# Ledger of designs, part 212: peptides against a protein of PDB entry 8HF1

Target 1, 320 residues: chain A of PDB entry 8HF1
Amino acid sequence: NVMLYATKPTEVMVSFPHQEQVLTVTRLISAEIEKFYVSLDLMNIGVQPIRRSKSLQCLRDPSKKSFVKQLFNDFLYQMKEYGIYAASIAIISLIVEFDIKRRQAETLSVKLMHRTALTLCEKIRHLLVQKLQDMTYDDDDDNVNTEEVIMNFSTPKVQRFLMSLKVSFADKDPKDICCLVFVERRYTCKCIYGLLLNYIQSTPELRNVLTPQFMVGRNNISPDFESVLERKWQKSAIQQFRDGNANLMICSSVLEEGIDVQACNHVFILDPVKTFNMYVQSKGRARTTEAKFVLFTADKEREKTIQQIYQYRKAHNDIA

## One batch from the design tools (peptide; made by RFdiffusion4, then SolubleMPNN)

Design b2_p24_1_s1 (from b2_p24_1, 10 letters changed)
Fold by OpenDDE base, seed 1:
Structure b2_p24_1_s1 (fold): chain B 320 residues (1-320), chain A 24 residues (1-24)
Amino acid sequence: as target 1 above (320 residues)
Amino acid sequence: SLEELRKEFEESDRKFEEQFEAYL
């Protein structure tokens, strides 16, 4: 029972300035997605055949349009919350998903819908990459994956997170590191993983220190929607983390299924803690007094976050 | 108390900024 551990990790709060990255490129991308939604609503894709799986009752978008809108809404959220650099990685996940759905399309109208979504994703990817290149003074260094580009095109939250990693782990023995990073959304795990790979590779002090992996919680949706490949990858990533072949694991908060992750010496909460269960489950992974439990908060939300954590600490102490 | 927790987080945030500025 994770609730019974009396050992309180050192809780750390890192504040970041609330900057709305109101760049022309982000406004243009949002406007292109909104125009696409108007076009998508006008698309006649016909009545979709009800596939017989009983487990799918709640997830049958009869139009398949809600899934397309969900992916773009998740992308817009990631661009807002993590920045343009993270968005350039996040859009690749949409490209992969829409290409799979395009190939699996049973009708020409559904195939066209996913093709149109894919074309928009490629346009968005080009706009993002072009904006990342605008800061590389040297025309010859097509490498948008420098520490400087990553930092400058990340939100203050992501900047403070990367700074926290550098300060915490620079030139340390990789064997002494067991780090968890919690994020709210499934797609954010892949996005932050890709960002961390590039950041670690561009940061000499971390390159041989941190080996990241990610895991996505099982979709509460249906075991039938999890590809056999995703399940195999999750098992492999967990095993690598248990064996010490990976020392940083990015997790979505949907660790509902008792994933036996070992006790960690660092736990980062990149997104706001929305529930008592998330607080207890994530904090319960940091089991020693030397372990750090790091929270990120916008300055404007700092007091509200402190009050919420106080209520969670109180509720946890009343149960323990 | 809530006030003790506020001070704990203020101190931890300050220590982080000091460590980061000393690393730059």
Scores: peptide ipSAE 0.402, ipTM 0.883, DockQ to the pose 0.868
Fold by OpenDDE base, seed 4:
Structure b2_p24_1_s1 (fold): chain B 320 residues (1-320), chain A 24 residues (1-24)
Amino acid sequence: as target 1 above (320 residues)
Amino acid sequence: SLEELRKEFEESDRKFEEQFEAYL
């Protein structure tokens, strides 16, 4: 029995200032979404026909309004947690989703609801892009995807994350890199993926070094409704990461689903570690020699985070 | 100990901020 000495990763904590930079644009967007919720509550969508599929009982908001509100609430969270640049990518995912729902609408009232949501998303996109352009002299959309714009319009957490990538991976051999990035929310995976694509492309030291991919957790609420496309994407993303065609994988909750990813040399936890299982499973992926496990914490939450990690280390040592 | 972990994270954070300031 070769006791595979589980190489303990080096745990790193990166602190960031808790700046609630309440930009005028973020206030305006929040206010427009709140006004939209008032209008949405007044919309008569009618009773949706209850199709008797056994697995669908839990998700049928008879009005589909709750799903619309969820997407905008997730967007507001991403804008707050990751910044305006990330929000400009996140809003595109809402546009795509609402356009799909608009086309799939069984009634004119549902179609109109999704159309109104789309109109709001396009307004939000315009406000975000306009704010990104305030730093650019050229009106060219390509000019908003610079390292400078990405960095300036990202939250302090995301700034520290991006700098941590640059410091960790600048001019390295891509074969020597196996990186996981954990985020809490499914929608954040795609948002941070889009941000990283643009950041890596704009950062010469990371260009051709990092090849990102993302993997979203299974929709626990309706695995049957997980689009054939999403399942194909997930399978392809995992395979690319296993084959070394991608060396950075962004994940949400995927480890809880028993998806086995290879041993990595870097694991970033971009969002707070909320559970012991998340700590053990994510840290347990940092298995190579000199592996790093990087945590991000707001300065105000630093001591609480340290205490929580201490308890998790203790609990892990008591089980091992 | 908790104090050892605090010191470990303080040192790691300090090293990161020193590097971060060099990129700004």
Scores: peptide ipSAE 0.416, ipTM 0.890, DockQ to the pose 0.709
Fold by OpenDDE base, seed 5:
Structure b2_p24_1_s1 (fold): chain B 320 residues (1-320), chain A 24 residues (1-24)
Amino acid sequence: as target 1 above (320 residues)
Amino acid sequence: SLEELRKEFEESDRKFEEQFEAYL
């Protein structure tokens, strides 16, 4: 049981400035999504047929509108928490999902709804890419994937995370690295994975050192909607990390689902620790000698975070 | 204690900034 190992990794807190990145582009994108929600609420898509195999999803979103809003709300969260660069990657996932849903649409009205959502995502992607290009002299899409552009258009939290990776892993042997990165949301795993691929490729000291992979928790809402492809990807990602073909794993609630991951020497908690169980389980993965457990906190939330970690340490010591 | 933990994290933040500045 992971709780019984009194692993004492070195706990590190990394503070970052609380900057509300109030960019005109983020306000414009938020306003376009809000206008789209008003339009979406006015759309009549008719009564959706309740398929017995999809009963739970049909009960949650009989109009399929709530699911569309959820995807855009998850995008808005990623743009706020991780920045414009991360948002430019996150929007591609929405484009792919809405294109699949458009093709799978059983009615013309549902097809039109997903088409309208897709058109908005394409507009948002254009606005994001145009803003990333403001720092580049050349119109080539590859020029937006530089270390400078990634850092400048990332939130202070993501900047400090990338800095922590560079300081921790520059010019190290890949075999000596076993790193976990915990995030709250499943969609963030894929977004941060794409960001890290581009950052590692743009950073010579991390090229051939870090090989990232991501693992999303099982969708408790519908295990039947885990595409055979997603389940295959999860199994492959875990196996690559076990075999040492990947040395950095981005994961969400994976530990609560009983997925056994090897002992790691670095554990990064990119998002706030919300539960005692998450704290104990994630910290319990930092099991090697000299293992580091790294937390990120805004300066304004630093004292509250310290108090929360103190309570978790105390509660853990009372059980041990 | 809470105060010991505060000092531990202050020291870890300081060491991180020093390492980062030395790496640049």
Scores: peptide ipSAE 0.405, ipTM 0.884, DockQ to the pose 0.867
Fold by OpenDDE base, seed 2:
Structure b2_p24_1_s1 (fold): chain B 320 residues (1-320), chain A 24 residues (1-24)
Amino acid sequence: as target 1 above (320 residues)
Amino acid sequence: SLEELRKEFEESDRKFEEQFEAYL
């Protein structure tokens, strides 16, 4: 019962400016995805063989056009919410997924659909990487993974998150750190993990301090759709975090399902707290005496966020 | 109160900016 821990963490709110990164590249990418949706709607993929899995799982057939659109919509969300640097990592996950689906395609029409999606992802990756390289003045250092490039091509929210990590953990003993980072979407776990690996490697004060891992939330649809590889990765990541071989864990909302994670001294909520359950469960992981619970808010949404947290604190105190 | 929570978050945000500026 997460509610029984008497230690209330210190709640911290970090504000960030609401600046939409109005880059020409993001507009171009969005326009290319919209053109692809028009083309995708015109594709005749035929009647897919209904594998008679009787379960309500029929809603997300990963071989359908709707699943392809969902992956690109999730990518567009990540590009908007986290910036073009995070998007350059997120697009690799789409490339891998569409290449797997292309190879598993039972029909030529489905194979062509996934090939067209893959070609678009390769174009998007090129546009993103080219834009990241435009800041490297030295032709010889194609290293787009510098602290400067990561910061400049991240959203103000991600900038404040990275700053908060640097301020909180610079030159600390790795053993004294137990950090959770909560994100809303399962795909965000992978792109923020990749971003953090590169940021930590480029930041001397963090390089030997933070060891990140990520937990992909269980697909609410079925444990059968989770690859054996994803389940093995999740078990390994949790075990590394329990053993102290990793001290920062990126999690989606699936910590609701009773993943036994140790008491943490830092909990970061990177995305808006949308539910009372998310608030109570994430805050309930910050259990050490000096535990911090860090929220991020846009300046324009600060008052609304404060009011929402007040209501959650009140509701929590009425149940406790 | 809501006003106490507002002041708590204002103070926490200020302390974060001061710590960041002192680290640069």
Scores: peptide ipSAE 0.409, ipTM 0.887, DockQ to the pose 0.863

Design b2_p24_1_s2 (from b2_p24_1, 9 letters changed)
Fold by OpenDDE base, seed 2:
Structure b2_p24_1_s2 (fold): chain B 320 residues (1-320), chain A 24 residues (1-24)
Amino acid sequence: as target 1 above (320 residues)
Amino acid sequence: SLEELREKFEESDKEFEEKFKEYL
């Protein structure tokens, strides 16, 4: 039971300025998604065949309009919380998912719905990539994956996170590093993984130091809906992290399932800690003698975050 | 106390900002 080890990691708080990246491109993308929702509501997709499992499956039917809206809402969240560089990676996941669903569509109307969603994703991708390229003055270096581009098109939270990695791990032995990064959402794991791959490759001090992996939480839905590919990826990622072939693991709410992850020396909480359970479980992974537990907070929310962490510490001490 | 926690987080944030300036 992770709760029994009263590990006292050094808790660190990193503050970041609350800057809304008011980019014209983000407003344009949001407006295009809202127009698409109006169009989507007018689409007649017919009565979807009721697969017999009535209760929990109704909300996550991958063929329904609600699921299409959920994916775009998750994208909008990622663009807002992590920036347009992260959004350029996140949109690729939507493209892949809508292309798969378009091919698997049982009806012409459902096929058209997924095709329309895919066309919007390609437009969004073009707008994002064009905006990333506008900063590269050199016509010859189409490489939007530089440290400068990543930093300039990331939110202050992501900038502080990337700098925290550089400060913590520059020129260290990769064997001495066992790092966890916690995020709230499943899709954020893939997005931040792609961002970290590009950032590490563009940062000489980190190239041979950090090897990232990601682990997505099992859907609280029956293991039958987890793709065989996702289960294989999860097992491989965990094994690479256990074997030391990966030293940075990006996780969502996976720890609730009792996934045995080794003792770590660094735990980063990229998103706000919303539950006592998340606090205890994530902190309980920072088990080495000099383990660090790093929290990120907006300056405006700093006092509220400190009060919340104090309450969680008190509640943890009352149970221990 | 809450005050001791506030002070520790303020110290850790300052230490980070100092190190962050070395990488700018």
Scores: peptide ipSAE 0.380, ipTM 0.875, DockQ to the pose 0.835
Fold by OpenDDE base, seed 1:
Structure b2_p24_1_s2 (fold): chain B 320 residues (1-320), chain A 24 residues (1-24)
Amino acid sequence: as target 1 above (320 residues)
Amino acid sequence: SLEELREKFEESDKEFEEKFKEYL
């Protein structure tokens, strides 16, 4: 029972300025998605056969339109919360998902819907990559994956997170590192994983120090959307982290399902702690006094975050 | 207390911002 361990990690709070990235490209992308929603609502896809999927989610969206909107809304969230660079990685996950759904489409109308969504994702990807290239003065270096480009096109939250990794792990022995990064959303795990791979590869002090992996929690709402491949990947990722072949694990808050991850010396909470369970479960991974538990907060939300953490600490001490 | 927690987080945030400025 994780609740019984009074974990005494060193709790750290890192503040970041609340910058609304009001870039022309971000406004253009949002406007293109809104236009697409109007077009999507006008699409006649007919009545879809209720697949005998036991998942409540497949029963709730017979039109499959709500799922398309959910993926684009999750993308818009990632672009806002993590920046343009992270969005350029996040859009690839949408491209993969819509291509799978396009191939699995039972009707021409559903195939066309997913094709239209895919075409929009390709346009968005082009707009994002073009904007990343506009900062590379050298026309010859097609490499938008430099430390400078990653930092300049990341939100202040992500900048502080990446600097926290550099400060914490530069030139350390990889064997001494056991790091968890908690994020709220499933798709954020893949996005931050891709960002970290590129950042670590572009940062000499981290290149041979950090080996990232990601774990997506089981979505209890739709076990049918978890491919056998994703389940194999999750098991492999956990095993690599247990064996020390990976020393940084990105996790969604859906770790409610009893994934026995070893005690870690670093725990980063990249997204706001919304629940007591998330606080206890994440903090419960940092068991020693030398372990760091790092929270990120916008300056405007700092006081509210401190009050929330205080209430969670009090509630945890009342149960322990 | 809430105040002790606020002070601790303020100290840790200042220490980070000082280090962060060395990398900018």
Scores: peptide ipSAE 0.376, ipTM 0.873, DockQ to the pose 0.761
Fold by OpenDDE base, seed 5:
Structure b2_p24_1_s2 (fold): chain B 320 residues (1-320), chain A 24 residues (1-24)
Amino acid sequence: as target 1 above (320 residues)
Amino acid sequence: SLEELREKFEESDKEFEEKFKEYL
């Protein structure tokens, strides 16, 4: 039981400025998604036969429209919380998902719906990539994956996170690193993983130091709907992290699912801690000598965050 | 106390910003 370990890691808070970066491109993308929702609501996709084998997915979205909206809402969240660079990676996951669904479509109307969603994703990708290219002074260096581009097109939260990684791990032995990064949403694991791969590759001090991996929490949807590929990938990712072939693991809600990970020397909480259980479980992974538990907070939410952490500490000490 | 926790987090923020300036 993770709650029984009185772990006393060094708790660190990193503050970041609350910049609502009102970029014209983010407003344009949001407006294009809103226009698409109006169009999507007008689409007649017919009554879909509830196949008993797909009944749980069909029960969640009988029209398959709500799932399309969910993916775009998750994308909009990632663009807001992590920035344009992370959004350029996140949109690829939507493209892949809508292409799969387009190919699996049983009706022409459903195929058309997924095709229109895919066309919008390609337009969004183009707008994002074009904006990332606006900072490349050299017309010949199409490389939007530089440290500078990543930093400039990331939110202040992500900037402070990347800075914290560089300060914490520059030129260290990779064997001495066992790092967890907690995020709220399963889709965030993939986009932050892709961002970290590019950042580490563009940062010489980290290139041979950090090997990232991610873990997506099991969807509370039956394990039967997890692709055999996703389950194999999760097992492989955990095993690589246990074997030391990966030393940084990005995860969402994984500890609540009873996935046992090794004792870590660094735990980063990239998103707000919403529950006492998340606090205790994530902090309970920082078990090594001199382990660090790092929280990120906007300046405007700093006092509220401190009060919340104080209440969680008090509640933990009253149980221990 | 809450105040001790506030002070500790203020110290940790300063230490981070100082270290970050050394890496720039």
Scores: peptide ipSAE 0.376, ipTM 0.873, DockQ to the pose 0.867
Fold by OpenDDE base, seed 3:
Structure b2_p24_1_s2 (fold): chain B 320 residues (1-320), chain A 24 residues (1-24)
Amino acid sequence: as target 1 above (320 residues)
Amino acid sequence: SLEELREKFEESDKEFEEKFKEYL
């Protein structure tokens, strides 16, 4: 029970400048997605057959159009919150998802809808990769995965996060590191994981020091082969973290599901703390004597964040 | 107090910015 241990981690707040990345490429991508939504609304996909699942959970299969829009809205959020480099990784997850849904399509109209979404994702991927390559003046090194490219095409929040990892863990023994990174959305776990793999590989001081892993929320909607594979991956990721084969774990709200994770010396909250439960559960993992609990805030939201953390501390002390 | 918490976060932010400059 996380609540029973009076953990006194050092709480740290890292401020970052609010910078809207006003890039022509991000405006172009947003405009192409909005044009696609207009075309998607006009598509006749027919009445979807209500799968007579015998289980009383008539989970209204979210309209196949609403699911497509949700994935693109999640992508637009990641591009805004984490930057163009993170977006170049996030778009690959959409490509994989739409290719799976295209292959599983029971009707030609649904197959065509997912194919059109896939073609848009491939165009977006090309625009993102081309923009990352525009900084490599040397024609010979097509490697968009350098520390410089990652930093320059990341938001100020992600830049401060990556630098906080470098400052905290440069040239340390990997055995002395137990780090958690909390994000709000399950898709962000995969995106930040891919970004960290490339950043660690490009940063000599973090090579062989940090070994990242990720956990995503359980997909309760369909107990298909994909959900079994995801569960196997989660079990393997947790085991690697317990065995010390991974020392940095990226989590969404999955720790609320009672996943037993060891006591950590570092906890990073990459996204805003929206609930008291998230605050208590995440802070409750920072249990070592010198544990750090690091929050990220935009300068404009600093005072509001301080007030919110004060209220959560007060409420936690009233329960303890 | 809220003021003591603000001061503590300002101190921790300054300590981070000092270390951050060593890695730039």
Scores: peptide ipSAE 0.372, ipTM 0.873, DockQ to the pose 0.876

